# Peptides against a protein of PDB entry 5T59: the designs that were tried, part 122

Target 1, 112 residues: chain A of PDB entry 5T59
Amino acid sequence: TTPTMQSTSLLTEHLGYPPISLVDDIINAVNEIMYKCTNAMEKYLMQRNIIGKKDFSDEIKIGTAKLESLLENSVDKNFDKLELYVLRNILSIPSDLLEENRFRLLHHEKLV
Target 2, 90 residues: chain B of PDB entry 5T59
Amino acid sequence: EHIRFQRLVQVCNKALEESIRKLQSWEKIHECFPNYGQTREGIENLTVCQQQVIKLWSNLSRVEFDAIFHERSIEEKLNQLDDLINKARS

## One batch from the design tools (peptide; made by RFdiffusion4, then SolubleMPNN)

Design b2_p22_4_s4 (from b2_p22_4, 8 letters changed)
Fold by OpenDDE base, seed 5:
Structure b2_p22_4_s4 (fold): chain B 112 residues (1-112), chain C 90 residues (1-90), chain A 22 residues (1-22)
Amino acid sequence: as target 1 above (112 residues)
Amino acid sequence: as target 2 above (90 residues)
Amino acid sequence: SEEELKKALERVKEINKKPPVE
């Protein structure tokens, strides 16, 4: 189920930040890590670009770019699923707590 | 009793593991370097490179995700959420 | 561009041709 405006407000109050902010941090982090990994791979291989008398620099650049693309596609797919799961099943409020009386109770607990 | 944070960690680990799976395939790595990988020295370099990048992926993700979880106090907040839900249902 | 990358790859194949050595 898609988060409601009410659940988002309650969770924002509880967390001190919107639920989506956590997901954004995670996604930003994995993207940064991804490019650090591919950059390290390219640098490592470029330091070893000559085998015998042959220069493989162009092949290394193309190959690392292909691997980066594969990793990007996989990251996008898997972390899109993660985003949906986190927002729907982890950072979620059960329907029974979204009732008016339960809403007030949750707010009251924070203030007491 | 407290299950939400555990689920968060599990889903994060799953996403990380699934994402790096293609790089764990030697066939995929070799396919990207068809001529370089036809040399003995090239194969050796690719093997080391593959191992290093996978380790780097694992180490960086652990450090960064733990930092995020700490900065957002997410374990505490999710435990509190579980408690609130359980209390409301009692 | 993608086309430039393809051309570069082809050049590498031609210049660096070598029998498989493992």
Scores: peptide ipSAE 0.020, ipTM 0.867, DockQ to the pose 0.013
Fold by OpenDDE base, seed 3:
Structure b2_p22_4_s4 (fold): chain B 112 residues (1-112), chain C 90 residues (1-90), chain A 22 residues (1-22)
Amino acid sequence: as target 1 above (112 residues)
Amino acid sequence: as target 2 above (90 residues)
Amino acid sequence: SEEELKKALERVKEINKKPPVE
């Protein structure tokens, strides 16, 4: 079930922020972590780029870029699924609570 | 009785685990460094690098996600939501 | 530019052919 405007409003009131804000924080965090990881990998290998008489700097740069791309694609895929699931199934209001009397109850609980 | 926060943690962990899956594959790592990985020293470096990156991924994600959950008070809010729903249906 | 990276990788393979085995 797709979240309604009413559901979003009620959840925003309850949370103190829009539900999407939580998801945005999560996605922003994982993206930052992703690039920190790939950067660390590149730097580690670039410090070890020469073996014998051969310089593998170019291969390392290309290889780490490929791994970054793989990770980016996987992160995008999996966290898009996460966003959908969280907004529809976790941060959601059952339809029966969207009725007028249930709506009043939610406000009552907040005020009392 | 409280289920929403548990589900949030579960789906976050799943997304993190599935995202790092490719980097956990030695075959995938080696394919990206075909010549470098033909040397003994290169293999050793890649092995250590792979292990360190995976650990970094898990540690950073744990710290950052916990911080988000705390800052957003999401466990408390989701528990309250569960309670409200249960009360309404009682 | 994944295709560009693939091409570059192939060039690297040729340049670093038979790396030292230590």
Scores: peptide ipSAE 0.031, ipTM 0.871, DockQ to the pose 0.013
Fold by OpenDDE base, seed 4:
Structure b2_p22_4_s4 (fold): chain B 112 residues (1-112), chain C 90 residues (1-90), chain A 22 residues (1-22)
Amino acid sequence: as target 1 above (112 residues)
Amino acid sequence: as target 2 above (90 residues)
Amino acid sequence: SEEELKKALERVKEINKKPPVE
């Protein structure tokens, strides 16, 4: 089931922020981590770029770029799935709670 | 009774694990460095690099995601949500 | 960009077509 406007509003009130904000934080974080990892790889290998008097700097740069692309594609795919799952199954309100009586209960609990 | 936060952690871990899978493949690593990886020293360097980056990935993700969860108070909020749902159904 | 990377890689292979002698 897809989240409804009512569900989003109630969750926003409960959380203090829109549900999507949590997902955005997660995605932003993993993207930053991804960059740090690939940068670290390149730096590590570039410090070890000469073997047997041959310079492999160009190959290292190209290779790390390829790995970054692979990682980026995988991150995008998997965290898109994560976004959908979180919003639909974790940060969600069952339909029965969207009924008027259940809605009042939610607000009542907030006021207590 | 509280299940949503556990699920959040699980799906985050799954996404992280699936994302790093390509870097866990030695074949994928090696094919990116076809000549460098034909040297003994190159293979050693790539092996260490692969291990280090995977550890870095795991460590950074743990620290950053925990920080996010704390800043958003998501465990408490999800537990409360579970309680509300359970109460409504009782 | 992927194609550019492939071309660049081929150039590198031409330069470093043989592993260094250890």
Scores: peptide ipSAE 0.026, ipTM 0.869, DockQ to the pose 0.013
Fold by OpenDDE base, seed 2:
Structure b2_p22_4_s4 (fold): chain B 112 residues (1-112), chain C 90 residues (1-90), chain A 22 residues (1-22)
Amino acid sequence: as target 1 above (112 residues)
Amino acid sequence: as target 2 above (90 residues)
Amino acid sequence: SEEELKKALERVKEINKKPPVE
């Protein structure tokens, strides 16, 4: 189920931030990690670019770029799924809590 | 009783694992360096590189995600959410 | 682009082509 405006508001109040903010943090982090990994790979191999009398610098650059692309695609796919799952199934409020009588429950817990 | 945070961790780990799957394939790595990987030294370098990048991926992810979870107090908040839901259903 | 990358890779293969060592 898709999160409702009411659910988002209640969760924002509960969390102290919009639910999407958590997902954004996660996605931003993995993107940063991804590029750190690919950069490290390129740097490592570029330090070892000459074998015998041959220079493999161009191949290394192209190869690491290709791996980066593969990783990017995989990250995008899997973390899109993650975003959907988190927002729908983890950071979600069941319909019974969205009823008028249940609406007060979240507020009550904060006051107690 | 408390299930949401556990599920969050699980789904994060799954996403991370699936994302790095291609790099875990030696065949995929070798395909990107067809000539470099034809040399003994190249194979050795690629092997070490592959191992290191996977470890780097895992370590950085653990550290960064734990930091996010802490900064967002998400375990506590999700536990509270579970409690609220359970209370409402009782 | 991915296509350009593939083309570049092919060029590199030709330039650095050598018998397999291992």
Scores: peptide ipSAE 0.035, ipTM 0.872, DockQ to the pose 0.014

Design b2_p22_5_s1 (from b2_p22_5, 8 letters changed)
Fold by OpenDDE base, seed 2:
Structure b2_p22_5_s1 (fold): chain B 112 residues (1-112), chain C 90 residues (1-90), chain A 22 residues (1-22)
Amino acid sequence: as target 1 above (112 residues)
Amino acid sequence: as target 2 above (90 residues)
Amino acid sequence: TSQKILDRVKELEKKFPDLEFD
């Protein structure tokens, strides 16, 4: 279900933070991990840039940059899907409950 | 009964797995290093590098995501949400 | 903040117009 002003407010109250904050944490984490991985790859290969008498430093730099770009594109796509799924299907309140005003239980639980 | 947290874990794992898919392809790795990968030592280095990166990806994501879930108390909150919704429907 | 979430969802739905979820 698509989030509404009511559902997001209720969920924020329940969680203690806006639903999107969880997604932000996840996306920030994976981005950090992504660059740690690509950086590690580049450093590892740059320590092994000379084979025989040939220096492959330029090829390594270009190659790792290409891999980073591929990973960035994939991360962007997959975690945008994740964000949409989480906000619509996980951190959500069924519309029928909102229409019937049964969402009051969320507020009631907090007060009791 | 409690389904939301399981779904969260599943979708996170899927996103992580799909994101690293390209790096799991030796062909794609080799394409990025066409001349380097034509040497014996280059192939060996790329092989080790690929394996290490995938492991690093997996390990870091597990640790970081678990930390996020803990800090946000998301399992408890989602279980409570499931319970509240089920109660409202009963 | 609620409006921010709604706007973000709209953006994502535009990016994935054919994406269906349970």
Scores: peptide ipSAE 0.674, ipTM 0.949, DockQ to the pose 0.845
Fold by OpenDDE base, seed 1:
Structure b2_p22_5_s1 (fold): chain B 112 residues (1-112), chain C 90 residues (1-90), chain A 22 residues (1-22)
Amino acid sequence: as target 1 above (112 residues)
Amino acid sequence: as target 2 above (90 residues)
Amino acid sequence: TSQKILDRVKELEKKFPDLEFD
């Protein structure tokens, strides 16, 4: 179900916050986690950058950056899908209820 | 009867799982460190690193998402939404 | 904010035109 002005307003009232705020929290969290993971990976390997007589620091930096990019792309794609799904299928009001003005029940329950 | 919160959890888990998929591939990891991964010690380090990152990803996401869900009272709100919708249809 | 949500959904639908949702 595609969100409408009515549905978003009603959901905002019900939730106490706009539906998008939940998604924003989720996306912000995963982004933070993502960079924590990549940073940890780089630090771990950089502490082990010398094997024998060879210094692999440059390779580690490049390699970690590549993995970070891969992860970023995947996170972006998958959580954009998540956002769309949440807004259309989870934080949504069925159109048939909106058409019949049955969504007034939401207001009624709040007032009672 | 209550389905929305379950769906939310499911799609969150799916997004997390799909996002980390590439890092779960040893081949992808090794490709990023072609020379480092040619050494025994390098392979060992990469193996541990991969495992640690995946665990960190899983643990942090669980903790943070649970915190978000709690702060937003989303389970309760979604259950209420389900109930309201069902009531409206009855 | 409501309009923001609607705009975002439209944007995402363009990005994922093959996705079908209830």
Scores: peptide ipSAE 0.676, ipTM 0.950, DockQ to the pose 0.780; fails the geometry check
Fold by OpenDDE base, seed 3:
Order: C-alpha cells, then structure tokens, then sequence
Structure b2_p22_5_s1 (fold): chain B 112 residues (1-112), chain C 90 residues (1-90), chain A 22 residues (1-22)
C-alpha cells in the first residue's frame, strides 16, 4: 500500500514520530556499522602490511577501498529496498481503515 | 495476529545478510588483494580479517537495531496497529 | 514531513519499478 497524506499523518500520531524516522535510524546505523567494519579491516591489514621484504601498504589501501565501495553499493541497494518495503507494507494503513468510519475509530481509540 | 513487527525483523535481517554477502566470498576478498593474497601470511591475515569483519557486522547490527527498535517502541506500536486493523475488520 | 515521505516512496519506486511486496 502506497503511503498517503492521511496514512502518514495517522501513523505519525500513532508512533509519535514520522514513519520515515524509523527507517532513517536503521539506515544511519547500518552506514555507521559499514564504515566501522571497513575501517577495522584496513587497520588490521595495515598493521600487517609487510610480508617478507615487500610492503603491501598500497595494495591494502586500494583493496580495502574496493571492498568498501562494494559494500556501499550493496548496502545502498538492499536498504533502499527495505525502506520501500517498510513504508509500503509495515508502516502502512490498509485502505479500508482510511474510510471515514474507520478513520473515526482510530481517532476515537486514541482519545479514549 | 501480530505480524508487522515480525516482518520488520525479517526484512532487516534479510537486508543485512544480502549486504554482507559479497564479503563472505573468499574469491571477492582475494581479488582485492591479488599479490598480498599470494603469500601464505597474507592469506592467513585475510582469512582472519574476513572472519572478524563478518562477526563485527553481525554483532554491531544486532545491538544497534535492537536499540533502535526499543527506543522507537516499534514492537508495541506495530502490535497496536495490528490490533486496530483487526478490530476494525471485525 | 508527510510529503517528504511520499516523495521518497516515489523515488524508491522509480529505482525499483519491478519490486513487489505482499
């Protein structure tokens, strides 16, 4: 179900915050986690950058950057899908509840 | 009866799993470090690194998402929403 | 804010035109 002005307003009232705020929290969290992971990886490998007589620092930096980009793309795609799903199917109100009588019920239930 | 919160958890887990999928591929990891990974010590380091990253990803996501869900009281709110919908349809 | 949500959904639908949900 595609969100409407009515549904988003009702959900905001019900939740105490706009529906998208939840998704924002989730996405912000995963982004932070993502960079923590890639940073940790780089640091770990950079502490082990010399093997034998060869310094692999440049390769490590490039490689970790590539992995970061790969992860970024995947996170972006999958969590955009998640956002759409949440807003359409989880944080949503069925059309039948948006009818006048059902709408009144929702307001009444909150007020009482 | 209550289905929305369950779905939320499911889709979050799915998104997390799909996002980390490529890092779970040793081949993908090795491709990023072609020369480093040709050394025994390099392979060992990459192996540990891969495992640690995946664990870190899983652990942090669990903790952070649970915190978000708690702070937003989303389980309760979604259950209430389910109840309201069911009541309206009765 | 409501309008921003609607706009975001539209944007996402463009990105995933074939994505269906139950």
Amino acid sequence: as target 1 above (112 residues)
Amino acid sequence: as target 2 above (90 residues)
Amino acid sequence: TSQKILDRVKELEKKFPDLEFD
Scores: peptide ipSAE 0.675, ipTM 0.950, DockQ to the pose 0.877
Fold by OpenDDE base, seed 4:
Structure b2_p22_5_s1 (fold): chain B 112 residues (1-112), chain C 90 residues (1-90), chain A 22 residues (1-22)
Amino acid sequence: as target 1 above (112 residues)
Amino acid sequence: as target 2 above (90 residues)
Amino acid sequence: TSQKILDRVKELEKKFPDLEFD
């Protein structure tokens, strides 16, 4: 279902935070992890940059950057999908519950 | 009965798995290091690096996502949401 | 904040018009 002002408000009340905040945390985390991974890769290879008296430092830097870009693109795509899915299918309230009487139920349960 | 949290975990795992797919391709790795990867040592280093990155990705994501889920109490909240929905429909 | 969520969803739906969701 598509989020509405009513559903987002109710969910925010239920969660104690806006639904998107969870997604933000997830996306921020994966971004951090992504750069940690690529950084680790670069460092590992840079410690092994000389082979047969040839210095591959420049190639390593460029190559790692390319891999980072590939990963960035993939992360962007997949976690945008995740965000949409979470907001529509997980952190959502079915339309049949988006009625006054149903709202009361949710509100009542929160207060108890 | 409780399905939302399970779905959250599943979609997170899927996103993580699909995201790292590119780095799982040896061809793509090698293409980024065309000359380095022509050496025996280079190939060995890239192989180890690839494996380590994938492991690091998996381990860090598990730890961080679990932390997020805990901090946000999302399992409990989603279970409660499921319960509320089920109750309303009963 | 609610509006931000709605806007974001719309943006994502535009990006992924072929995705089906509940």
Scores: peptide ipSAE 0.678, ipTM 0.950, DockQ to the pose 0.783; fails the geometry check

Design b2_p22_5_s2 (from b2_p22_5, 7 letters changed)
Fold by OpenDDE base, seed 1:
Structure b2_p22_5_s2 (fold): chain B 112 residues (1-112), chain C 90 residues (1-90), chain A 22 residues (1-22)
Amino acid sequence: as target 1 above (112 residues)
Amino acid sequence: as target 2 above (90 residues)
Amino acid sequence: MSQEILKRVEELEKKFPDLKFD
């Protein structure tokens, strides 16, 4: 289903926070993790940048940057899909619950 | 009966798995370090690096996502949502 | 907040016009 003003309001009331806040937490977390991973990769290799009297620092920097970009693109795509799925299929209220009598049920359950 | 939280976990795992897929490819790793990867030591370092990064990705995501789910009480809330929906339809 | 969610969903739908959902 597609989010509506009614569903968003009800979900916010139910969750105690807007549905989008959960998604934002997830996205922020994965982005942080992503850069921790790429940073760790670069640092690990930079500590091992010299092999056989040859310094590979420049290649390592370029290579890790490429991998970072690759990961960024993949994260962006997959977590955009995730966001859309979550908002449509998980953090959603079926239309039958948005009918007048069913709509009151959610409020009633909260108040009782 | 309770399906929403399970779906949330599934899609999170899928997104994480798909996101790290390229780094799981040795070919993709190697092509980023064409000369470094032509050395024995370089190959060894890249191999360890690849493994460590994938593990780090997996471990950090598990810990952080579980923390988010806990802080947001999302399993409980989604279960309650399922129950409300089922009750309304009965 | 509702409008924000709707806007984001709309933008995502533009990005994934053929994405299947339950």
Scores: peptide ipSAE 0.611, ipTM 0.946, DockQ to the pose 0.852; fails the geometry check
Fold by OpenDDE base, seed 4:
Structure b2_p22_5_s2 (fold): chain B 112 residues (1-112), chain C 90 residues (1-90), chain A 22 residues (1-22)
Amino acid sequence: as target 1 above (112 residues)
Amino acid sequence: as target 2 above (90 residues)
Amino acid sequence: MSQEILKRVEELEKKFPDLKFD
């Protein structure tokens, strides 16, 4: 289902935070992890930048940057999908429950 | 009965797995280091690096996502949501 | 906040028009 003002409000009340906050946490986390991974990769290779008499530092930096971009694109795509799915299918309230009488149950359970 | 949290975990894992897939390609890794990867030592280093970064990705994701889920009490909240929905339909 | 969510969903729906939803 598609989020509505009503569903968002109810979910916010239920969760104690807006549904989007969870998504933002997830996305922020994966972004942080992504850069930690690429940074680790670069550091590892830079510690091994000289092979024989050749210094590959520049190639390593460029190559790692390319991998980072590749990962960024993939993360962007997949977690955009995740966001949409979560907001539609997980953090959602069925439309049949978005009625006056059904809201009572949600409010009642919150207060109990 | 409780399905939402399971789905959340599943889609998170799916997103993580799909995201790292490109780095699992040796060909793509090698393409980024064309000269470095032509050396024996370079290949060895890249191989280890690839393995390590994938492990790091997996480990960090597990820890961080679990922390988020805990901090947001999302399993409990989603279970409650499932229960509310089921109750309303009963 | 509701408006923000709606806007983001709308944008994502444009990006993934075939994504399944309940």
Scores: peptide ipSAE 0.612, ipTM 0.947, DockQ to the pose 0.839; fails the geometry check
Fold by OpenDDE base, seed 2:
Structure b2_p22_5_s2 (fold): chain B 112 residues (1-112), chain C 90 residues (1-90), chain A 22 residues (1-22)
Amino acid sequence: as target 1 above (112 residues)
Amino acid sequence: as target 2 above (90 residues)
Amino acid sequence: MSQEILKRVEELEKKFPDLKFD
């Protein structure tokens, strides 16, 4: 289901934070991990940049940059899908809970 | 009964796995280092590098995502949400 | 905050119009 003002408010009350905050944490984490991985790769190879008296530093820098871009694109796509799925299918409230006669359920549980 | 947290874990794992898929391809790795990969030592270094980065990706993601889930109490909250939904429908 | 969520969902739905939902 598509989020609404009503569902977002109820979920925020239930979670103690807006649903999007969880997604943002996940996105930020994977981005950090991504750059740690690519940075580690570059550093590892740059420490091994000379083979047979030939310096491959430039090729290593270009190559690792290409891999970083490849990973960035994949992360972007896959975690965009994740975000949409989470917000629509996991952090969501069915319509029956949003009906007038059932709307108070979440509030009731909090107050009891 | 409780399904939302399981789904969250599943989709997170899927996103992580799909994101690292291309780095698991030796061909793609080698293409980025065409001359370096023509040397024996270069191949060895790239092989180790590929293995290490994949492990690093897996380990860091596990630790960081678990930390997020814990800090946000998301398993408990999603279980409660499932319970509320089931209660409303009963 | 609610408006922000709605906006992001809308943008993502444009990118993935055929993504399945429950």
Scores: peptide ipSAE 0.609, ipTM 0.946, DockQ to the pose 0.855
Fold by OpenDDE base, seed 5:
Structure b2_p22_5_s2 (fold): chain B 112 residues (1-112), chain C 90 residues (1-90), chain A 22 residues (1-22)
Amino acid sequence: as target 1 above (112 residues)
Amino acid sequence: as target 2 above (90 residues)
Amino acid sequence: MSQEILKRVEELEKKFPDLKFD
């Protein structure tokens, strides 16, 4: 179901924060993790940049950058899908219940 | 009866698994280091690197996502949401 | 905030027009 002003307001009241805040936390976390991973990879290989008599530092820098780009693209795609799914299917209120004054139920639960 | 939190965990895991898919490909890794990967020692280093980064990805994501879920009390809130919806339909 | 969510959803729907929803 598509988010509405009504559902967003109700969910915000229920959660104590806007639904999108959870998604933002997740996305920010995975981005941070992503760069930690690529940084660790580069550092590991740069400590092992010389094989025999040849220095592969430049190739390592370029290669790790390429892998970072691949990961960035994949993260972007998959977590965009995640965001849409979460907002539509998880952090959502069925429209039929909104029409049946779902907000009254939430208020009742808070008052009892 | 409680389904939303389970779905959240599932889609998070799926997104994480699909995101790391490219790094799980040895071919993709090797393509990024064409000359380095032509050496025995280079292959060994890349192999260890690949394994370590995947482990790091998995471990960090598990810890960080669990922390987020806890801080946001999302399991409890989603369970409550399920219950409220079920009550409304009864 | 509601408007922000709606805008983001709209943008994502454009990116994934065939994505299935409950």
Scores: peptide ipSAE 0.611, ipTM 0.946, DockQ to the pose 0.868; fails the geometry check

